# Designs tried in a protein design run: peptides against a protein of PDB entry 5VVV. Part 73

Target 1, 276 residues: chain A of PDB entry 5VVV
Amino acid sequence: FLCGVVEGFYGRPWVMEQRKELFRRLQKWELNTYLYAPKDDYKHRMFWREMYSVEEAEQLMTLISAAREYEIEFIYAISPGLDITFSNPKEVSTLKRKLDQVSQFGCRSFALLFDDIDHNMCAADKEVFSSFAHAQVSITNEIYQYLGEPETFLFCPTEYCGTFCYPNVSQSPYLRTVGEKLLPGIEVLWTGPKVVSKEIPVESIEEVSKIIKRAPVIWDNIHANDYDQKRLFLGPYKGRSTELIPRLKGVLTNPNCEFEANYVAIHTLATWYKSN
Target 2, 276 residues: chain A of PDB entry 5VVV as posed
Amino acid sequence: FLCGVVEGFYGRPWVMEQRKELFRRLQKWELNTYLYAPKDDYKHRMFWREMYSVEEAEQLMTLISAAREYEIEFIYAISPGLDITFSNPKEVSTLKRKLDQVSQFGCRSFALLFDNIDHNMCAADKEVFSSFAHAQVSITNEIYQYLGEPETFLFCPTEYCGTFCYPNVSQSPYLRTVGEKLLPGIEVLWTGPKVVSKEIPVESIEEVSKIIKRAPVIWDNIHANDYDQKRLFLGPYKGRSTELIPRLKGVLTNPNCEFEANYVAIHTLATWYKSN

## One batch from the design tools (peptide; aimed at target 1 Y160 V195)

Design b2_p29_1_s1 (made by RFdiffusion4, then SolubleMPNN; from b2_p29_1, 13 letters changed)
Fold by OpenDDE base, seed 4:
Structure b2_p29_1_s1 (fold): chain B 276 residues (1-276), chain A 29 residues (1-29)
Amino acid sequence: as target 1 above (276 residues)
Amino acid sequence: SDREEDLEILKKREERSKKFLEKLLKELA
């Protein structure tokens, strides 16, 4: 069971010292996972093709080593979906090279994120792939296999919540394709019925699990505030029955952008997780 | 609707991202 934090918000990412402090807190609270997915880390999303510099590499190596020291699984995410051409072998090779570099930093767990992108393929991809889901699954499977089938590999679908499913969760051709064609060793991220789910009913998890043919990892935006700079979400982790725990592969909270605001968010997640 | 609310969340996130990235690019220049 993956339980911890995803740094998945928009705006200024956390600094390396905050991330190291997070690992200390996660260990202390017996959480086990950090997903590195800062949307506006420029080499994560907008410039995903760019290799890390020597200085950036040293920082990431140090961060990954710190995660290991605190027994936190460091999952490196990349979000190529803004401008990747899935059918272009050069793009696939560029993605492979980027993930190879991160593998050299000692990272062993990875994620491909296709959240918050247009649900449209370019002309070249439309000639090769029958749907956007087929394109995403193809590259995800290829990368997963290329990396030697790492123990933890995550996929974030473009339809990552109920409101983004067309026509709905149980009938989504996109999620059906993901469920049927995504390799079984790849985990699927899900935010619940909404982007920011106030509640995640058990029935909603059963519904999505059926179509994706696996228990999801919850990317939990309950404490996310990147969409409202005037608000801090300081309340407890709530609206999730502990009955979800046996029905999930994990829960990763995407908390407030303000690092110091997240004590309650993360601590109450830990309490929730231990209450099962 | 719930979908409209979520689309508005995405819009606000995108606006936040654009502002941050514009600032970042200016800082790197």
Scores: peptide ipSAE 0.690, ipTM 0.940, DockQ to the pose 0.859
OpenDDE base, seeds 1, 2, 3, 5: peptide ipSAE 0.684, 0.686, 0.680, 0.677; ipTM 0.938, 0.940, 0.934, 0.935

Design b2_p29_1_s2 (made by RFdiffusion4, then SolubleMPNN; from b2_p29_1, 14 letters changed)
Fold by OpenDDE base, seed 1:
Structure b2_p29_1_s2 (fold): chain B 276 residues (1-276), chain A 29 residues (1-29)
Amino acid sequence: as target 1 above (276 residues)
Amino acid sequence: SDLEEDLEILKSMEERRKEYEEEYLKKLK
């Protein structure tokens, strides 16, 4: 069971010292996972093709080493979906080289994210792939196999919540393709019925699990505040029955952008997780 | 609708991204 934090918000990423302090807190609270997915790391999303500099590499190596010291699984995410051409072997090779570089930093767990992108393929991809889901699954499976089938590999679908499923969760041809064609060792991220789910009913998890043919990992936006800069979500982790725990592969909270505001959010997630 | 609300959330997140990009570009200069 993956339980911890995803740094997945829009805005200024946390500094390295904040991330190290986070790992210390996660260990203390018996949580085990950190997903590095900052939307505004330029080399994570907008400039995903660009290799890390020597200085950036030293910082990432130090961060990954710190996660290991605190027994926290460090998952590196990349979001190539803004402008990747899936059918272009050069693009696939560029993605492989980027993940090879991160592997050299000591990273062993990875994620491919296709959230917050247009559903349209370019003309070249339409000639090769039957749908956007087929294109995404093809590259994800290829990367997963290329990396030697890592113990932890995550996929974030473009339809990552109930409201984004067309026509709905149970009938989505996109999610059906993901469920049928994504290799079984790859985990699927999900935010619940909504982007920011006030509640995640057990029945909603059973529904999505059926179509994706696996238990999802919850990317939980309950404490996310990147969409409202005037708010801090300081309340406890709530609106999730403990009956979800045996039906999930994990829960990663995407909390407030303000690092110091997240004590209650993360601590109460830990209490919830240990209550089963 | 719930979909309209979620689309508004995404729009707000994108606006915040643009603000951060502008701040970053100012520091490079």
Scores: peptide ipSAE 0.382, ipTM 0.851, DockQ to the pose 0.775
OpenDDE base, seeds 2, 3, 4, 5: peptide ipSAE 0.363, 0.349, 0.352, 0.337; ipTM 0.837, 0.832, 0.840, 0.821

Design b2_p29_1_s3 (made by RFdiffusion4, then SolubleMPNN; from b2_p29_1 with E1S H14E H17S A21R F24Y E26K R28L)
Fold by OpenDDE base, seed 1:
Structure b2_p29_1_s3 (fold): chain B 276 residues (1-276), chain A 29 residues (1-29)
Amino acid sequence: as target 1 above (276 residues)
Amino acid sequence: SDLEEDLEILKKREELSEKYREEYLKELE
């Protein structure tokens, strides 16, 4: 069971010292996972093709080593979906080389994210792939196999919540393709019925699990504030029955952008997780 | 609707992203 934090918000990313402090807190609270997915880290999303510099590599190596020291699984995410051409072998090779570099930093867990992108493929991809889901699954499976089938590999679908499913969760051709064609060793991220789900009913998890043919990992935006910088979400982790725990592969909270605001959010998630 | 609310959330996130990019560019000057 993956339980911890995803740094998945828009705006200024956390600094390396904050991430190291997070690992200390995660260990103290008996959590086990950190997902590196900061939207506005340029080489994560907008410039995903760009290799890390020597200086950036040293920082990431140090961060990954710190996660290991605190027994936190470090998952490196990349979001190529803004402008990748799935049918172009050069693009696939570029993605492979980027993840090879991160593997050299000591990273062993990875994620491919296709959230918050246009649902339209380019003309070249339409000639090769039957749908956007087929294109995403193809590259994800290829990368997963290329990396030697890592123990932890995550996929974030474009339809990552109930409201984004067309026509709905149970009838989505996109999610059906993901469920049928995504290799079984790859985990699927999900935010619940909404982008920011006030509640995640057990029945809603059973519904999505059926179509994706696996238990999801919750990317939980309950404490996210990147959509309202005038608010801090300081309340406890709530609206999630503990009956979800045996029906999930994990829960990763995407909390407030302000690092110091997240004590209650993360601590109460830990209490919830240990209550099963 | 719930979908309209979620689309507004994405819009606000993109606005924050743009603001950050503008601030970052100023820090490089």
Scores: peptide ipSAE 0.685, ipTM 0.932, DockQ to the pose 0.731
OpenDDE base, seeds 2, 3, 4, 5: peptide ipSAE 0.683, 0.678, 0.683, 0.678; ipTM 0.933, 0.928, 0.930, 0.929

Design b2_p29_1_s4 (made by RFdiffusion4, then SolubleMPNN; from b2_p29_1, 14 letters changed)
Fold by OpenDDE base, seed 3:
Structure b2_p29_1_s4 (fold): chain B 276 residues (1-276), chain A 29 residues (1-29)
Amino acid sequence: as target 1 above (276 residues)
Amino acid sequence: DDLKEDLEILKSREERSKEFEEKLLKELE
């Protein structure tokens, strides 16, 4: 069971010292996972093709080593979906080289994210793939296998919540393709019925689990505030029955952008997790 | 409806991203 934090918000990313402090807190609270997915980290999303510099490499190596020191699984995410051509072998090779570099930093867990992108494929991809889901699954499976089928590999679908499913969760051709064709060792991220789910009913998890043919990992935006600068959510982790725990592969909270504001968010998640 | 709300969330996130970029550019001056 993956339980911890995803740094998955828009705006200024956390600094390395904050991330190290986070690992210390995660260990103290008996949480086990950090997903590196800051949207405005240039080489994560906008410039995903660019290799890390020597200086950036040193920082990431140090960060990954710190995660290991605190027994936190460091998952490196990349979001190539803004401009990748799925059918282009050179693009696939570029993605492989980028993840090879991160692997050399000591990273062993990875994620491919296709959230918050246009649903339209380019002309070249339409000639090769029958749907957007087929294109995403193809590259994800290939990368997963190329990396030697790491123990933890995550996929974030474009339809990552109930509101984004067409026509709905149970009848989504996109999610059906993901469920049927995504390799079983790859985990699927889900935010619940909404982008920011006030509640995640057990029935909603059963519904999505059926179509994706696996228990999801919750990307939980309950404490996210990147969409409202006036919001600082200091309340407890709530609206999730502990009956969800045996029905999930994990829960990763995407908390407030302000690092110092997340004590209650992360601590109450830990309490929730231990209460099962 | 819920979809409309979620689309507004995405829009607000994009705005926050732009504001961050603008601040970053000013810090580099």
Scores: peptide ipSAE 0.654, ipTM 0.928, DockQ to the pose 0.640
OpenDDE base, seeds 1, 2, 4, 5: peptide ipSAE 0.649, 0.652, 0.651, 0.633; ipTM 0.926, 0.927, 0.926, 0.922

Design b2_p29_2 (made by RFdiffusion4)
Pose (drawn by RFdiffusion4):
Structure b2_p29_2 (pose): chain A 276 residues (1-276), chain P 29 residues (1-29)
Amino acid sequence: as target 2 above (276 residues)
Amino acid sequence: MTDEEILENRKKLSEKYEEELLEEREEEE
């Protein structure tokens, strides 16, 4: 069961030294996972086709090392959603070559994120693929095979919370396609009824497990402050029923950008991780 | 704050970081 932090916000990402202290904290409080997905570390998203330079690679390896040294599982995320051409094979290949490079840093766990992308496709894609959801699942599956079908592997859908489902959660062509075609070994990230969920009703998640055909992984935006300059969140982890732990694969908290402000955010996530 | 407002703010912040990264690359060239 996956529990911990996702560094998944827009803005100045954390540095290696902050992530080491993060791993030591996750261990002192018995959490198991860190998802690397900062939106503005340029090779994660903006220039996803680009390989890490020599010194960048030295940094990532030293990072994945301290993750094993503290036994925190490290999941690497990549976001090709902005401009990838799903049908073109050279494009599919560059993704593998990039995911290969990171596999050789010590990385076993991977994620493909597709949040916040323009919902339609290029002229070339609309031929080979029936729908937008078809294209993502095809590449997510093909990639899931190539890496030797890894232990933990996440998929973040374009429709990733209740508000964002067209027309509703239950009869959505995008969501229908995912639960049926996406492989049973691939996890699905979900964010609650809204992007920043005030509460997560047990009925809403049971409802979601209907169409996704899985217990989804929560990308929790409760303490995220990247959207309002004046705002910071030092409150407890709240509005999440303890009765959820049995019904979910995991909860990764997407916290404040200011690293040291995240003490309460992670500790309260940790105490709640107990009690179920 | 609504989801729409959150996404607009995040988009604006992302455009800022994109522009700064592109300017840094031009200076290096």

Design b2_p29_2_s1 (made by RFdiffusion4, then SolubleMPNN; from b2_p29_2, 14 letters changed)
Fold by OpenDDE base, seed 1:
Structure b2_p29_2_s1 (fold): chain B 276 residues (1-276), chain A 29 residues (1-29)
Amino acid sequence: as target 1 above (276 residues)
Amino acid sequence: MSDEEILESIKKKMEEFKKEILEELKKKE
């Protein structure tokens, strides 16, 4: 069971010292996972093709080593979906080289994210792939196999919540393709019925699990505040029954952008997880 | 706030960030 934090918000990323302090807190609270997915790391999403510099490499190696020291699984995410041509072998090779570089930093767990992108493929991809889901699954499976089938590999679908499913969760051709064609060792990220789910009913997890043919990992936006700069979510982790725990592969909270505001959010997630 | 309003807000932030990065890259040239 993956339980911890995703740094997945839009806004100024946390500094390396804050991330190390986070790992210490996660270990103390018996949490086990950190997903590196800061949207404002320009080499994570907008310039995903760019390799890390020597200085950036040293920082990431230090961060990955710190996660290992605190027994926290460090998952590196990349979001190529804004402008990747899935059918282009040069694009696939560029993605492989980027993940090889991060593997050299000591990273062993990875994620491919296709969140917050349009459902449209370019003309070249339409000639090769039957749908956008087929293109995403093809590259994800190829990368997963290329990396030697790592123990933890995550996929974030473009339809990552109930409201983004067309026509709905149970009838989505996109999620059906993901469920049928995504290799079984790859985990699927999900935010619940909404982007920011006030509640995640058990029945909603049973519905999505049926179509994706696996238990999801919750990317939980309950404490996310990046969409409204005037809001700070200081309340406890709530609106999730403990009956979800045996039906999930994990829960990763995407909390407030302000690092120091997240004590209650993360601590109450840990209490919830240990209550099962 | 609807999920569509949330998605519009984050897309706006992404475009603002894109502009900032492009301005920083131009200063390094």
Scores: peptide ipSAE 0.339, ipTM 0.816, DockQ to the pose 0.754
OpenDDE base, seeds 2, 3, 4, 5: peptide ipSAE 0.317, 0.315, 0.325, 0.334; ipTM 0.807, 0.804, 0.808, 0.816

Design b2_p29_2_s2 (made by RFdiffusion4, then SolubleMPNN; from b2_p29_2, 15 letters changed)
Fold by OpenDDE base, seed 2:
Structure b2_p29_2_s2 (fold): chain B 276 residues (1-276), chain A 29 residues (1-29)
Amino acid sequence: as target 1 above (276 residues)
Amino acid sequence: MSDEEILKSIKEKMEKYRKEILEKQKLLE
């Protein structure tokens, strides 16, 4: 069961010292996972093709080593979906080389994220793939196999919550294709009924699990404030029954951008997880 | 925020990122 934090918000990423402090807190609270997915990290999303510099490599190696020291699984995410051409072998090769570099930093767990992108393929991809889901699954399966089928590999769908599913969760052709064609060893991220879900009902997890043919990992935006910087949600982790735990592969909270505001958010997630 | 407002915010961010990508590509050309 993956339980911890995704750094998945828009805005200024956390500094390395904050991330190390996070790992110490995660270990202390018996959480086990950190997903590196900062939206405004240029080499994560906008400039995903760019290799890390020597200085950036040293920082990431140090960060991955610190996660290991605290027994935290470091999952490196990349979000190529803004401008990738899925049918272009050069793009696939560029993605492979980027993940090879991160593998050399000692990273063993990876994620491909297709959240917050247009549901449109370019003309070249439309000639090769029958749908956007087919294109995403194809590259995800290829990368997963290329990396030697790592123990933890995550996929974030473009339809990552109930309100983004067309026409709905149970009838989504996109999620059906993901469920049918995504390799079974790849985990699927899910955010619940909404982008910011006040509640995640058990029935909603059963519905999505049926179509994706696996238990999801929750990307939980309950404490996310990057969409509304005027709101700081300092409340406890709530609106998630412990009956979800046996129906999930994990829960990763995407908390406030302000690192120090997340003490209650992360601590109460840990309390929730240990109450099962 | 509603998911519609969030989706609007996401689209605005995507457009900003696409603009920054295009601006950087032009500087490399």
Scores: peptide ipSAE 0.509, ipTM 0.900, DockQ to the pose 0.339
OpenDDE base, seeds 1, 3, 4, 5: peptide ipSAE 0.428, 0.487, 0.455, 0.411; ipTM 0.870, 0.891, 0.880, 0.863

Design b2_p29_2_s3 (made by RFdiffusion4, then SolubleMPNN; from b2_p29_2, 14 letters changed)
Fold by OpenDDE base, seed 2:
Formats: sequence, C-alpha cells, structure tokens
Structure b2_p29_2_s3 (fold): chain B 276 residues (1-276), chain A 29 residues (1-29)
Amino acid sequence: as target 1 above (276 residues)
Amino acid sequence: MSDEEILKSIKEKMEKARKEILEKRKELE
C-alpha cells in the first residue's frame, strides 16, 4: 500500500531541504511514499526532453539518497503530454534517455502522467493510434517494459476523476482502453469523483476499479490549493472511509503549496491509514 | 471552486505552458 505525498501542485516547487524534511516526517508518521510531480518544474513537464545538468543531477541524487535513508519510496514522475508525439520513435527514445538518467541517480520507481492535457492527438498520432488512450497506453507499456518492469510504475490518466470521464466513469471508452490495454503491473492514479473531492465513496472506487481492472492509487487533492490561491484548507484528512484502504493500492495526498501548512494534512492522513 | 472553474484554470495553465514552450523553441532556432 503506497501512502504519502505527491508534490503535484502548480506553483513554486518545494526546495530540497523541504523535501528532506518531508521524508523525515513521512518516516516518523509511518508513511512510505513520495511522488515527485511538481507541475512547474521545467524538466518534469514543460521541457521534459531536457536532461538534467550536473548540478541538478547532484541535487536529485542527494534527494533520492535521502528518501532511501528515511525508507521512503521515491517515485519520479514525468509529464510529457503537453507536446509529445506518441507515434514518433525519437520522442519515445528521448523519454527513455531521460528516465535512464534518473535511473542512474538511483531511482527505481517511476510515473507517467497525462493529467491536465488536451484529449486531442496530432495528425501523425491519429494515423497510428485508434484513440488517445491507445497512444498513452502504448508509450506507457513500452516505457514500463524498457525500464525492466519496475516494482512501482504509475500511470495518471487524462480522465483522472469522475467529472472528466466521458460520458461517465463506467462507460468511458478512454478508461475502458486503459483497463484493457495497460499492462497489469502498472498502477493507475485516480482523484475520485471530482478534481477536489470532498468525499470519495466506496462505490465510486468500486466503479472505477471495475473499468480500469485494478485497484487505483488515489491522488488526493483534498488539501490542494494551487487552483485557488485564497484556499487554505487546514482541516483533517476526511470524507474517506477506512473501508477504502482494502480497495486501493495507495493514497498520495497532493497538499498545499505552502510546505509549512501541511502538518495537519499529512499527519491526519497517517492517522487515517494506521486506523485500518 | 467548481470542477468547471478548475477545468478553466487548467486550460489557462496549459495554454500558458504551450506558449512558453513555443517561445523557448523559437529562441533556440
């Protein structure tokens, strides 16, 4: 069961010292996972093709080593979906080289994220793939196999919550393709009924699990404030029954941008998880 | 925020990011 934090917000990423402090807190609270997915980290999303510099490599190596020291699984995410051409072998090879570099930093867990992108393929991809889901699954499966089928590999769908599913969760052709074609060893991220879900009912998890043919990992935006800068939710992790735990592969909270504001958010997630 | 408002915000962020990507590519040409 993956339980911890995804740094998945828009805005200024956390500094390395904050991330190390996070790992210490995660260990102390018996959480086990950190997903590196900062939207405004240029080499994560906008310039995903760019290799890390020597200085950036040293920082990431140090960060990954710190995660290991605190027994936190470091999952490196990349979000190529803004401008990748799925049918272009050069794009696939570029993605492979980037993940090879991160593997050399000692990273063993990875994620491909296709959240917050258009549902449209370019003309070249339309000639090769039957749908956007087929294109995403194809590259994800290829990368997963190329990396030697790592123990933890995550996929974030473009339809990552109920409100983004067309026509709905149970009838989504996109999610059906993901469920049918995504290799079974790849985990699927899910955010619940909404982008910011006040509640995640058990029935909603059963519904999505059926179509994706696996238990999801929750990307939980309950404490996210990057969409509303005036929002500061300092309340406990709530609206999630502990009956979800046996029906999930994990829960990763995407918390407030302000690192110092997340004590209650992360601590109450830990309390929730340990109450099973 | 409603999911509609969030979706609007996401689209604006995507458009901004795509613009910045295109601007950087032009600087490298």
Scores: peptide ipSAE 0.574, ipTM 0.918, DockQ to the pose 0.300
OpenDDE base, seeds 1, 3, 4, 5: peptide ipSAE 0.517, 0.548, 0.564, 0.526; ipTM 0.900, 0.910, 0.915, 0.901

Design b2_p29_2_s4 (made by RFdiffusion4, then SolubleMPNN; from b2_p29_2, 16 letters changed; failed a check: too like the target's own chain)
Amino acid sequence: MSDEEILKSIKERAEKAKKEILEKLKKEL

Design b2_p29_3 (made by RFdiffusion4)
Pose (drawn by RFdiffusion4):
Structure b2_p29_3 (pose): chain A 276 residues (1-276), chain P 29 residues (1-29)
Amino acid sequence: as target 2 above (276 residues)
Amino acid sequence: SEEERKEAVLEKHEEAKEAYQKTAREDAA
């Protein structure tokens, strides 16, 4: 069961030294996972096709090391959604070559994120693929095979919370396609009824497990402050029923950008991780 | 060109960021 932090916000990402202290903290409080997905670390999203330079690679390996040294599982995320051409094979190949490079840093766990992308395709893609959801699942699956079908592997759908489902959660062509076609070994990230969910009703998640055909992984935006300059969140982890642990694969908290402000955010996530 | 392609990707990214921040603010309200 996956529990911990996703560094998945817009803005100045954390540095290696902050992530080491993060791992030591996750262990002192018995959490198991860290998802690396900062939106503005350029090679994660904006220049996803680009390989890490020599010194960048030294940094990532030293990072994946301290993750094992503290036994925190490290999941690496990549976001090709902005401009990838799903049908073109050279594009599919560059993704593998990039995912290969990181595999050789010590990485066993991977994620493909597709949040916040223009919902239609290029002229070339609309031929080979029936729908937008078809294209993502095809690549996500093809990639899931290539890496030797890894232990933990996440998929973040374009429709990743209740508000964002067209027309509703239950009868959505995008969501229908995912639950049926996406492989049973691939996890699905979900964010609650809203992007920043005040509460997560047990009925809403049970409802979601309907169409996704899985217990989804929560990308929790409760303490995220990247959207309002004046705002910071030092409150407890709240509005999440303890009765949810049995029904979910995991909860990764996407916290405040200011690293040291995240003490309460992670500790309260940890206490609640106990109690179920 | 290559430079124009990079600028187009950055524009799309910025638009996605602004849309996200607008939605998050509405949810927080």

Design b2_p29_3_s1 (made by RFdiffusion4, then SolubleMPNN; from b2_p29_3, 15 letters changed)
Fold by OpenDDE base, seed 1:
Structure b2_p29_3_s1 (fold): chain B 276 residues (1-276), chain A 29 residues (1-29)
Amino acid sequence: as target 1 above (276 residues)
Amino acid sequence: SEEEEKKKREEKLKEAEEKYKEIALKDLA
C-alpha cells in the first residue's frame, strides 16, 4: 500500500530542505511514499525533453538519497503529454534518455502523467493509434518495459476523475482501453468522483476498479490549495471510509502549497491509514 | 521558430492550469 505525499500542485515547488523535512515526518508517521510531480518544475512538464544539469543532478541525487535514508519510496514523475508525438521514435527515445538519467541518480520508481492536457492527438499519431488512450498506453508500456519493469510504476490518465470520463466512468472507451491494454504491473492514479473530491464513496472506487482492472492509487486533492492561494486547508483528512483501504493500491495526498500548513493534513492521513 | 513553439507551449500550460483551477473551485461549491 503506497501512503504519503504527492508534490503535485501548481506554483512554487518545495525547496530541498522542505522535502527532506517531509521525509523525516513521513517516516515518523509510518508513511512510505513521496511522488515528485511539481507542475512548475520546468524539466518535469514544459521542458520534459531537457536533461538535468550537473547542479540539478547533484540536488536530485541528494534528495533521492535522503528519501532512502528515511525509508521513503521516491517516485519520479514526468508529464510529456502536452506536446509529445507518441508515434515519433525520437520522442520516445528522448523520454527514455531522461528517465535513464534519473535512474542513474538512484531512482527506482517512476510515473508517467497525462493529466491536464487536451484529449487530442496530432495528425501523425492519428495515423498510428486508434485513440489517445492507445497512444498513451503504448508509450507507457514501452517505458515500463524499457526500465526493466520497476516494482512501482504509476500512470495518471487524462480522465483521472469521474467528471472527466466520457460518457461516464463505467462506459468510458478511454478508461476501457487503459484497463485492457496497460500492463498489469502499472498502477493507475485517480482523484475520485471529482478533481477535488469532498467524498470518495466505496462504490465509486469499485466502479473505476472494474473498468481499469486494478485497484487505483488515490491522488488526493482534499488539501490542495493551488487553485486558490487565499485558502489554507488545515482540517483533518475526511470523507474517505477506512473501507477504501483494502480496495486501493495507495493514497498520496496533494496538500497545500505552503509546506508548513500540512502538519494536520499528513498526520491525519497517517491516522486514517493505521485505523484499518 | 523555437521561440514561437516555446510561447505556444507556455500558452497551453497556462490554459491547462486555468481550466484545472476553474474545475477545482467548482468542485468546492
Scores: peptide ipSAE 0.676, ipTM 0.943, DockQ to the pose 0.931
OpenDDE base, seeds 2, 3, 4, 5: peptide ipSAE 0.666, 0.657, 0.666, 0.662; ipTM 0.942, 0.939, 0.941, 0.939

Design b2_p29_3_s2 (made by RFdiffusion4, then SolubleMPNN; from b2_p29_3, 13 letters changed)
Fold by OpenDDE base, seed 1:
Structure b2_p29_3_s2 (fold): chain B 276 residues (1-276), chain A 29 residues (1-29)
Amino acid sequence: as target 1 above (276 residues)
Amino acid sequence: SEEAEIEERRKKLEEAKERYKKIALEDLA
């Protein structure tokens, strides 16, 4: 069971010292996972093709080593979906080289994210792939196999919540393709019925699990404030029955952008997880 | 041009960010 934090917000990423302090807190609270997915980190999304500099490499190696010291699984995410041509072997090779570099930093767990992108393929991809889901699954499976089938590999679908599913969760051709064709060792990220789910009913998890043919990992936006940084979410982790735990592969909270505001959010997630 | 491609990506990113922010605010209502 993956339980911890995703740094998955828009806005200023956390500094390396905040991330190290996070790992210490996660260990203390018996949480086990950190997902590196800061949306405004240039080499994560906007410039996903660009290799890390020597200085950036040293920082990432130090961060990954710190995660290991605190027994926290460090998952590196990349979001190529903004402008990748899935059918172009050069693009696939560029993605492979980027993930090879991160693997050399000591990273062993990875994520491919296709969130917050248009549900459209370019003309070249339409000639090769029958749908956007087929293109995404093809590259994800290829990367997963290329990396030697790592123990933890995550996929974030473009339809990452109930309200994004067309026509709905149980009938989505996109999620059907993901369920049928995504390799079984790849985990699927999900935010619940909504982008910001006040509640995640058990029945909603049973519905999505049936179509994706696996238990999802919750990307939980309950404490996210990147959409309105004038708000701080200081309340407890709530609206999630403990009956979800045996039906999930994990829960990763995407909390407030302000690192110092997240004590209650993360501590109460840990209490929830240990209450089952 | 490379500059035009970068600007198009920036525009797509900002549009996606604003769509996300709008939906997230609607989810809280």
Scores: peptide ipSAE 0.698, ipTM 0.951, DockQ to the pose 0.901
OpenDDE base, seeds 2, 3, 4, 5: peptide ipSAE 0.694, 0.683, 0.693, 0.690; ipTM 0.952, 0.948, 0.949, 0.949

